# Ledger of designs, part 32: peptides against a protein of PDB entry 6UG1

Target 1, 304 residues: chain A of PDB entry 6UG1
Amino acid sequence: SNEERKRRKYFHMLYLVCLMVHGFIRNEWINSKRLSRKLSNLVPEKVFELLHPQKDEELPLRSTRKLLDGLKKCMELWQKHWKITKKYDNVGLYMRTWKEIEMSANNKRKFKTLKRSDFLRAVSKGHGDPDISVQGFVAMLRACNVNARLIMSCQPPDFTNMKIDTSLNGNNAYKDMVKYPIFWCEVWDKFSKKWITVDPVNLKTIEQVRLHSKLAPKGVACCERNMLRYVIAYDRKYGCRDVTRRYAQWMNSKVRKRRITKDDFGEKWFRKVITALHHRKRTKIDDYEDQYFFQRDESEGIPD
Target 2, 301 residues: chain A of PDB entry 6UG1 as posed
Amino acid sequence: SNEERKRRKYFHMLYLVCLMVHGFIRNEWINSKRLSRKLSNLVPEKVFELLHPQKDEELPLRSTRKLLDGLKKCMELWQKHWKITKKYDNEGLYMRTWKEIEMSANNKRKFKTLKRSDFLRAVSKGHGDPDISVQGFVAMLRACNVNARLIMSCQPPDFTNMKIDTSLNAYKDMVKYPIFWCEVWDKFSKKWITVDPVNLKTIEQVRLHSKLAPKGVACCERNMLRYVIAYDRKYGCRDVTRRYAQWMNSKVRKRRITKDDFGEKWFRKVITALHHRKRTKIDDYEDQYFFRRDESEGIPD

## One batch from the design tools (peptide; made by RFdiffusion4, then SolubleMPNN)

Design b1_p11_1_s4 (from b1_p11_1, 5 letters changed)
Fold by OpenDDE base, seed 4:
Structure b1_p11_1_s4 (fold): chain B 304 residues (1-304), chain A 11 residues (1-11)
Amino acid sequence: as target 1 above (304 residues)
Amino acid sequence: AKEIIEKALEF
């Protein structure tokens, strides 16, 4: 019905706001001074020096290579720190079906919201789910004065799915779900003027995204609970930015159709949500990033 | 945090 379409659209909007606020709160928690002091001790001086290379004026790529090597060593150090990777409770922050939402409305399961103290303890011990692990890795890089962003792929229910039953059939549902991350890291490369993508936990990869990312879900089964639609970046200064364009090869032709921003009302609303979560002034880093997104939009073209 | 939630719920 038209009413059910409206209901799903509004519920998607509410759920998206709740996810984006969750990302903001986690980004605040990883700025903990107590956690920073503890995590800086995990990084030896030689690795710290690689994270802060001198600018090579002749070949800026040499400086980028040192930074990439420093980030690789930080991933290895993080794996040594992290002792226990817990499975997600149910689906974690992956996408729920409409049926699962309707069934959960009847079951007042108190989501045991992890307290800030418990989060800081989990990161400090190296015990938690993959999301806590990624968030802790971002905290370690920030403790080493690296300009690291927390990235969140927000998974609100698909308001474009008008099926009554959206049950997922499959024996490997959890493995397919966790194949791609929901949280990762970006690091600012001041030499190349680009963001470096770092997944320290799931794919254990570092990439300099050009046209496509390894972190973008591929295949039907993986996309059932992880649709790349709203990739939100949270920086150390409480900046909030939509970085979906980096990770979406087909932003204009495919991804936009699955976003609330497909119409002018949804675009204006989503911009208000981003603005409400963005707590810093614009910087030259934002200018370089917007220029990159513009070039990617021109290169994709506007679908006819 | 709380003020951001409140502002986000006003939209």
Scores: peptide ipSAE 0.022, ipTM 0.715, DockQ to the pose 0.415
Fold by OpenDDE base, seed 3:
Structure b1_p11_1_s4 (fold): chain B 304 residues (1-304), chain A 11 residues (1-11)
Amino acid sequence: as target 1 above (304 residues)
Amino acid sequence: AKEIIEKALEF
């Protein structure tokens, strides 16, 4: 019905705000001074020097290569620190079906809210789910004075799916779900004036995204619980930015149709949510990023 | 070092 379509749209909006606020709170927790002091000790001086290379005036690419090598070594150090990767409780922050949402309203499942103290302990011990691990990696880079963002791919229920039964095929559901990350890292390269993408936990990859990312979900089974629609960046100064354009090859033709921002009401609403979570002034880094997004929109073209 | 990097993030 038209009423059920409206209900699913409003529930998607509410769920999206809850996810974006969750990302904001986790970004605040990883700025803990106590955690920062512990995690800085994991990074040797030689690796710290690679993270902060001198500007090569002859070939700026040499400075970028040193930074990339420093980030690779940080990823290796993080793997040594992390002792236990826990499975997600149920589906974690991956996308739920409408059937699962309706059934969960009837089941008072005590969502065990992880307290800040428990999170800081989990990161310090190297024991937790993949999301806690990525968040801890961002905290380690920030402890080394690296401009590292926490990236969250928000997975609200699909309001464009009007099927009553949205049951998923069970046999490999968890493996297909966790094939691509929900959380990752970006690092500012001051030499190339670009963000470097880092997945330290899932795919264990470092990339300079051009037209497509390795982190973008591919295949029907993986996209059932992980649809790239709302990729939100949280920086160390409490900035909040929509960076979906970086990771979406087909933003205008495919991704926009599955976002709340497909209409003027949804665009204005989503801009208000971003503004409410953005607690810093604009910088030249934002200008370089917006220029890159503009060039990516021109290169994709307007869908006919 | 820290102040130079913080200033370089404001610009």
Scores: peptide ipSAE 0.013, ipTM 0.520, DockQ to the pose 0.025; fails the geometry check
Fold by OpenDDE base, seed 5:
Structure b1_p11_1_s4 (fold): chain B 304 residues (1-304), chain A 11 residues (1-11)
Amino acid sequence: as target 1 above (304 residues)
Amino acid sequence: AKEIIEKALEF
């Protein structure tokens, strides 16, 4: 019905706000001064120097290579720190079906929200789920004065799915769900004027994304619980930006159709949500990023 | 519904 379409659209919007606020809160928690002092001790001076290379005036690419080597060594140090990777409780922050949402509304199960103290303890001990691990990695880079962003792929229920029963066939293995991350890191390269993508936990990869990322979900089974639609970046100064364009190959042709921003009302609403979560002034870094997004939109073209 | 989401963004 038209009513069910409206209900699913509004529930998607509410769920998206809750996810974006969750990302904002986690981004604040990883700025903890107590955690920063503990995590900086994991990074030797030689690795810190690689994270902060001098500008090579003859070949700026040499400075970028030092930064990439420093980030690789930080991923290795982080793996040594992280002792226990817990499985997600149920599906974690991966996408739920409409049936799972309806069944959960009937079950008065108090979801035990992780407290700030428990999060800081989990990161400090190296014991937690993959999301806590990525968030802790961003905290370690920030403790080393690196301009690292927490990236969150927000997974609200698919309001474009109008099926009554959206139950996934019970064979959708936990392995297919977790094949691609929900959280990752971006690091600002001051030499190339670009964001470097870092997945320290899942794919254990560092990318300089040009046209597409390895972090973008591929295949039907993986896309059932991880649909790339809202990739949100949270920086150390409480900036909030939509960076979906970096990771979407087909933003205009495919991704836009599954976003609330497909219409002018949804675009205006989503801009208000971003603005409410964006607590810093614009910088030259934002100008370089917007220029990159513009070039990516021109190169994709308008879908016929 | 629309008003609830707008109000939930003002708090």
Scores: peptide ipSAE 0.025, ipTM 0.688, DockQ to the pose 0.154
Fold by OpenDDE base, seed 2:
Structure b1_p11_1_s4 (fold): chain B 304 residues (1-304), chain A 11 residues (1-11)
Amino acid sequence: as target 1 above (304 residues)
Amino acid sequence: AKEIIEKALEF
């Protein structure tokens, strides 16, 4: 019905806000001074120097290479720190089906909300799910004074799916679900004036994204629980930015159709949500990023 | 529903 379409749209919006607020809260917890002091001790001086290279005036690319090497070494150090990767309880923050949502409404499952103290302990011990691990990695980079963002791919239920019973084929569901991350890191490269993408946990990759990322889900099975629609960046100064354009090759032609921002009402609403979560002044870094997004929109073109 | 989302944005 038209009512069910409206209900699913509104539920998607509510769920998206809850996910974005979750990302904001986790980003605040990452800024813990107590955690920062512990995690800075994991990074030796030689690696810290690579994270903070001098500007090579002859070839700025040499400075970027040092930063990339420092980030690689930080990923290796993080793997040594992280002792226990827990599986997600159920589907974690991956996308639920409408049926799973309806069934979960009937089951008063006490969602054990992880407390801040438990999170800080988990990161400090190296014991937790992949999301906690990525969040801890961002905390370690921030402890080393790196301008690292927490990235969250928000997975609200698909309001464009009007099928009642999309039973996902159960057996391969977990492996396909966790093939691509929900959380990752971005690091500002002051030399190239670009964000570097870092997945320290899942794919263990570092990318300078131009047109597409390895972190973008590929294949039907992987996209069932991980649709690239809302990639939100949380910085150390409580900035909140939509960075979906970086990771979406086909933002205008494909991704936009699956977003609340497909219409003017949804665009205005989503801008209000971003603005409510954005607690810092604009910077030159935002100007460079917006210029990059503009160039990517022009290069994709307007879909016919 | 709409009012709950609007109120949730006022927090």
Scores: peptide ipSAE 0.025, ipTM 0.697, DockQ to the pose 0.161

Design b1_p11_2_s1 (from b1_p11_2, 6 letters changed)
Fold by OpenDDE base, seed 3:
Structure b1_p11_2_s1 (fold): chain B 304 residues (1-304), chain A 11 residues (1-11)
Amino acid sequence: as target 1 above (304 residues)
Amino acid sequence: SYEKLIEELLK
């Protein structure tokens, strides 16, 4: 019905705000001075120097290569620190079906909200789910004065799916779900004027995204619980930015149709949400990023 | 509070 379509759109908006606020809170927690002091001790001086190379005036690419090597070594150090990767409780922050949402409304299972103290302990011990691990990795890079962002792929229920039953085939459901991350890292390369993408936990990859990312979900089974629609970046200065354009090859033709921003009302509303979570002034880094997004929109073209 | 922010964004 038209009423059910309105209900699903509204619930998608509510769920999206809750996810974006969750990302904001986790980004605040990883700025803990106590955590920063502990995590900086994991990075030896030689690796710190690679994270902060001098500018090579002859070949700026040499400086970028040092930074990439430093980030690779940080990923290796993080693997040594992390002792226990817990499975997600249920589906974690992956996308729920409409049926699962309706059933969960009836089951008042008190999900024990993770307290800030428990999060800081989990990161310090190297015990937690993959999301806590990625968030801790971002905290370690920030402890080394690296301009690292926490990236969150927000997975609200699909308001464009009007099926009543969206039961998923069970056999490999968890493996397919966790094949691609929900959280990852971006690092600012001051030499190339670009963001470097880092997945320290799931795919264990470092990339400079051009047209597409390795972190973008591919295949039907993986896309059932992970649809790339809202990739939100949280920086160390409490900036909040939509960076979906970086990771979406087909932003205009495919991704936009699955976003609340497909209409003018949804675009204005989503801009209000981003503005409310963005607690810093604009910088030259934002100008370089917006220029990159513009070039990506021009290169994709306008969908017919 | 985050609750007030959510309430303002849902109005």
Scores: peptide ipSAE 0.037, ipTM 0.784, DockQ to the pose 0.776
Fold by OpenDDE base, seed 5:
Structure b1_p11_2_s1 (fold): chain B 304 residues (1-304), chain A 11 residues (1-11)
Amino acid sequence: as target 1 above (304 residues)
Amino acid sequence: SYEKLIEELLK
């Protein structure tokens, strides 16, 4: 019905706000001074120097290569620190079906929220789910004074899916779900004036995204619980930015149709949410990023 | 609180 379509749209909006607030809270927790002191000790001086290369005036690319090598070594150090990767209890922060949402509304399960103290202990011990591991990696880079962002791919239920039965076949569902991450890292390259993408946990890759990312879900089974629609960046100064354009090859033709921002009402509302979570002034880094997004929109064109 | 922010964003 039209009423069910309105209800699913509203519930998608509510769920999206809850996910974006969750990302904001986790971004605050990883700024812990106590955690920072512990995690800085994981990074030896030689690796710290690679993270902070001098500007090569002859070839700025040499400075970027040092930073990339420093980030690779940080990923290796992080793998040594992380002892236990826990499975998600169910689907974690991956996308739920409408049937799963309806069934969960009937079950008054007391959701045990992870406390800040438990999170900090989990990161310090190297024991937790993949999301906690990525968040801890961002905290380690920030402890080394690196301009690292926490990236979250928000997975609200698909309000464009009007099917009643959205049950997923169970056996390989977890393996396909976790094939691509929900959380990752971005690092500012001051030499190239670009964000470097880092997945330290899932794909264990460093990428300088131009047209597409390896972190973008591919194939039907992987997209059932991970649809790239809302990629939100949280920086060390409590900035909040939509960076979906970096990771979406087909933003205008495909991704926009699955977002609340497909209409003017949804665009204005989503801008209000971003503004409410953005607690810093604009910087020249934001100007370079917006210029890159503009060039990517022009290069994609308007869908036919 | 984040609860108040959520309530303001849902209005």
Scores: peptide ipSAE 0.034, ipTM 0.776, DockQ to the pose 0.877
Fold by OpenDDE base, seed 4:
Structure b1_p11_2_s1 (fold): chain B 304 residues (1-304), chain A 11 residues (1-11)
Amino acid sequence: as target 1 above (304 residues)
Amino acid sequence: SYEKLIEELLK
């Protein structure tokens, strides 16, 4: 019905705000001074020097290579720190079906909200789910004065799915769900003027995204609970930015059709949400990033 | 509060 379409759109918007606020709160928690002091001790001086290379004026690429090597060593150090990777109790922050949402509304399952103190303890001990692990890795890089962002792929229910039964076709195994991450890291490369993508936990990869990312879900089974639609970046200064354009190869032709921003009302509303979560002034880093997004929009073209 | 922010964004 038209009413069910309106209901699903509204619930998608509400769920998206809750996810984006969750990302903001986790970004505040990883700025803990107590956590920073503990995590800085995990990084030896030689690795710290690689994270802060001198600018090579002849070949800036040499400085980028040192930074990339430093980030690789930080991932290895993080794996040594992390003792226990817990499974998600259910689907974590992966996408739920409309049927699962309806059934969950009837069951007041008290979501055990992880307190800030429990989160900081979990990161300090190296015990938690993959999301806590990624968030802790971002905290470690920030403790080493690296300009690291927390990235969140927000998974609200698909308001474009108007099927009554939205049961997943077949046994979508936990393995297929977690094949791609929901949280990852970006690091600012001051030499190349680009963000470096770092997945320290799931794919254990570092990439310089040009046209496509390894972190973008590929294949039917993994896309059922992980649709790349809202990739939000949270920086150390409480900036909030939509970085979906980096990770979406087909932003204009495919991804936009699955976003609230497909119409003018949804675009204005989503800008209001981003603005409300963006607590810093614009910087030259934002200018370089916006220029990159513009070039990516021009290169994709306007869908016919 | 985050609650007030959510309420303002849902209006």
Scores: peptide ipSAE 0.036, ipTM 0.784, DockQ to the pose 0.924
Fold by OpenDDE base, seed 1:
Structure b1_p11_2_s1 (fold): chain B 304 residues (1-304), chain A 11 residues (1-11)
Amino acid sequence: as target 1 above (304 residues)
Amino acid sequence: SYEKLIEELLK
């Protein structure tokens, strides 16, 4: 019905706000001064120097290569720190079906919310789910004065799916779900004027995204619980930015059709949500990023 | 309405 379409759209919007607020809160928690002091001790001086290379005036690419090597070593250090990777409780922050949402509304299950103190202890000990691990890695880079941001792929229920039964069948559903991350890191390269993508936990990759990312879900089974639609970046200064354009090859042709921003009402509403979560002034880094997104929109063109 | 709740969450 038209009523069920409206209900799913509004529930998607509410769920998206809750996810984006969750990302904001986790980004605040990883700015903990106590955690920063502990995590800085994991990074030797030689690795710190690689994270902060001098500008090579002859070949700026040499400075980028040092930064990339420093980030690789930080990823290796993080693997040594992290002792226990817990499985997600149920589906974690991956996409729920409409049926699962309806069933969960009937179940008075008290969701155990992780407290800030428990999060800081989990990161500090190296014991937690993959999301806590990625968030801790971002905290370690920030402790080393690296301009690292937390990236969250927000997975609200698909309001474009009007099927009544959206049950996902299959014994491998968990493996397919966790094949691609929900959280990752980006690091600002001041030499190339670009964001470097870092997945320290899942794929264990560092990439300089041009047109394609390894972190973008591929295949039907993986996309059932991980649809790339809302990739939100949270920086150390409480900036909030939509960076979906970086990771979406087909933003205009495919991704936009699955976003609330497909219409003017949804675009205006989503801008209000971003503005409410964006607590810093604009910088030249935002200008370089917006220029990159503009070039990506021009290169994709208008979908036929 | 869900609209009012969303507006309250954005205030």
Scores: peptide ipSAE 0.026, ipTM 0.720, DockQ to the pose 0.158

Design b1_p11_2_s2 (from b1_p11_2, 7 letters changed)
Fold by OpenDDE base, seed 4:
Structure b1_p11_2_s2 (fold): chain B 304 residues (1-304), chain A 11 residues (1-11)
Amino acid sequence: as target 1 above (304 residues)
Amino acid sequence: EVEELIKELLS
């Protein structure tokens, strides 16, 4: 019905705000001074020097290569620190079906919201789910004065799915779900003027995204609970930015159709949400990033 | 702050 379409759209918007606020809160928690002091001790001086290379004026790529090597060593150090990777409770922050939402509305399962103190303890011990692990890795890089962003792929229910039953039939549902991350890291490369993508936990990869990312879900089964639609970046200064364009090869032709921003009302509303979560002034880094997104939009073209 | 933000964004 038209009413059910409206209901699903509004519920998608509400759920998206709650997810984006969750990302904001986690980004605040990883700025903990107590956690920073503890995590900086995991990084030897030689690795710290690689994270902060001198600018090579002749070949800036040499400086980028040192930074990439430093980030690789940080991933290895993080794996040594992290002792226990817990499975997600149910689906974690992956996408729920409409049926699962309707069933959960009847069951007032108090989501045990992890308290800040418990989160800081989990990161400090190296015990938690993959999301806590990624968030802790971002905290370690920030403790080393690296300009690292927390990235969150927000998974609100699909308001474009008008099926009544959206049950997922599959024996490997959990493995397919966790094949791609929901949280990862970006690091600013001041030499190339680009963000470096780092997945320290799931795919254990570092990439310099050009046209597509390894972190973008591929295949029907993986996309059932992880649709790349809202990739939000949270920086150390409480900046909030939509970085979906980096990870979406087909932003204009495919991804936009699955977003609230497909119409002018949704675009204006989503901009208000981003603005409300963006607690810093614009910087030259934002200018370089916006220029990159513009070039990617021109290169994709506007679908006729 | 966060609750006020949610209230403002949902109003």
Scores: peptide ipSAE 0.035, ipTM 0.773, DockQ to the pose 0.687
Fold by OpenDDE base, seed 5:
Structure b1_p11_2_s2 (fold): chain B 304 residues (1-304), chain A 11 residues (1-11)
Amino acid sequence: as target 1 above (304 residues)
Amino acid sequence: EVEELIKELLS
C-alpha cells in the first residue's frame, strides 16, 4: 500500500539516524586518552617515523610510499594484538529484512548495549567482533597522531524493497554477509591530498581509491545484508561527512535510487542529520575531498 | 519529530 511505503521510509530514516549516532558515539570512545596511551605502546618508533615522513620535495610519491609502508606495518602489529575475533551476535549492524524487524518488535529482547568500559577493555585485550577491532585500529592510529577517520557503512532496512517476506534461507548467509566490512578506516595523505582507505580486519587491504573500491559489495548474496548507500566518515575532531561517492562507482545511476536523498525532502533531511553530527569547522582537507567528489560526479555523468 | 529524536539521541 501507499501507507506501507510511507511507514518503511519513516522507519528507514529512524534506523539510519540510530546507526549514525552509534557511529558518532563509537568515534568518541576511540578518542579515550586512557586507550590512546595503551595503544601508542604497540607502535615502535621506526613505524611512527614511517607514519610521519618528511615531505620529499623532489618526489612527493616517496613520502606517500613511506606512509603506506607505515600503515601496512600497523596492520601487522594490529593482527598480533588482536587475539580473539568474535562472531557477530545475529547479524550485528548488517542490514535486517523487514520480516526480521517485525519479529524483533514482537520479541521484547533487551539488546544489551555494550558499555564504554566494556568496549575499552575489549580493545585493550584484543577480544571482540570485527567492528570493535576496526574501531580499535583507528584508535591506535589516532594514538600515533595520524589523521585517521572511522568509516561506517550504514545499513538501514531497504525502503525500496516492498516485498513482505524476503526470507534469507541460505546456510551461507553469514559468510556472504561478512564478506565485506561495515566499518573501516581512512587516513589522510597530506602529500597526495587524498584519503587512503584501510581495511585492517576483513580484506586486510590498503587502497588509494580512484574510481572503485574492493570494499564495495559485489554480487546478489553479499548485497542482501550489505548494500552500499550511506558511507559516513567520523574524524578525530568530531567531523561527520558523507563519503559514499568515493566507494560508489554508480552513485547517480544505482545508489541514489536506494537512498533517502533521492528526492529534495530526503536530501534536506539528510543534510540536517549530517550537520547535527558535524562538530568542527570546514578545513582545506574538506575542500580537496569535495573537489574529488565533484570530479567523480562529472566522470560518472547523469544517468540517461 | 525526527529533529526532536536527534536532539534526544544526542543529549
Scores: peptide ipSAE 0.032, ipTM 0.743, DockQ to the pose 0.212
Fold by OpenDDE base, seed 1:
Structure b1_p11_2_s2 (fold): chain B 304 residues (1-304), chain A 11 residues (1-11)
Amino acid sequence: as target 1 above (304 residues)
Amino acid sequence: EVEELIKELLS
């Protein structure tokens, strides 16, 4: 019905705000001064120097290479620190079906909300789920004065899916779900004027994204619980930015159709949500990023 | 209701 379409759209909007607020709160927690002091001790001086290379005036690419080598060593150090990777309880922050949402409303399952103290303990001990591990890695880079962002791929229920039964049947459902991350890191390269993508936990990869990312879910089974629609970046200064354009090859033709921003009402509403979560002034880094997104929109073109 | 809650969450 038209009523059920409206209901699913509004529930998607509410769920998206809750996810974006969750990302904001986790970004505040990883700015903990107590955590920063502990995590800085994991990075030896030689690795710190690689994270902060001098500008090579002859070949700026040499400075970028040093930064990439520093980030690779930080991923290796992080793997040594992280002792226990817990499985997600149920589906974690991956996308739920509409049926799962309806069933969960009837079941008074007290979601055990992780407290800030428990999160900081988990990161400090190296014991937690993959999301806590990625968030801790971002905290370690920030402790080393690296301009690192927490990236969250928000997975609200698909309001474009009007099927009554949306149950996902499959024995490999968990394996397919966790094939791609929900959280990752971006690091600002001041030499190339670009964000570097870092997945320290899942794919254990570093990328300089041009047209596509390895972190973008591919294949039907993987996309059932991980649809790239809302990739939100949280920086160390409490900036909040939509960076979906970086990771979406087909933003205009495919991704936009599955976003609330497909219409003017949804675009205006989503801009209000971003503005409410964006607690810093604009910088030249935002100008370089917006220029890159503009070039990516021009290169994709308008879908026929 | 949900619009009001979304407005309240954005206020």
Scores: peptide ipSAE 0.029, ipTM 0.731, DockQ to the pose 0.167
Fold by OpenDDE base, seed 3:
Structure b1_p11_2_s2 (fold): chain B 304 residues (1-304), chain A 11 residues (1-11)
Amino acid sequence: as target 1 above (304 residues)
Amino acid sequence: EVEELIKELLS
């Protein structure tokens, strides 16, 4: 019905706000001074120097290569620190079906909210789910004075799916779900004026995204619980930015149709949400990023 | 703050 379509759109908006606020709170927690002091000790001086290379005036690419090597070594150090990767409770922050939402409304499952103290302990011990691990990796880079962002792929229920039964095929559901991450890292390269994408936990990759990312979900089974629609960046100064354009090859033709921002009302609403979560002034880094997004929109073209 | 933001955004 038209009423059920409105209900699903409203519930998608509510769920999206809750996810974006969760990302904001986790970004605040990883700025803990106590955690920063502990995690800085994991990074040897030689690795710190690679993270902060001198500017090569002859070949700026040499400085970028040093930074990339430093980030690779940080991923290796992080793997040594992290002792236990826990499975997600149920589906974690991956996308729920409408049926699962309706059934969960009846079951008062006490969502065991992880307290800040428990999170800081989990990161310090190297024990937790993949999301806690990625968040801890961002905290380690920030402890080394690296301009690292926490990236969150927000997975609200699909308001474009009007099927009553959205049951998923069960057998490999968890493996297919966790094939691609929900959280990752971006690092600012001051030499190339670009963000470097880092997945330290899931795919264990470092990439300079051009037209497509390895982190973008591929295949029907993986996209059932992980649809790239809302990729939100949280920086060390409490900036909040929509970076979906970086990771979406087909932003205009495919992704926009599955976002609340497909209409003017949804665009204005989503801009209010971003503005409310953005607690810093604009910088030259934002100008370089917006220029990159503009070039990506021009290169995709307007869908006919 | 978060609850106020949720109320403002859902109003």
Scores: peptide ipSAE 0.036, ipTM 0.776, DockQ to the pose 0.717

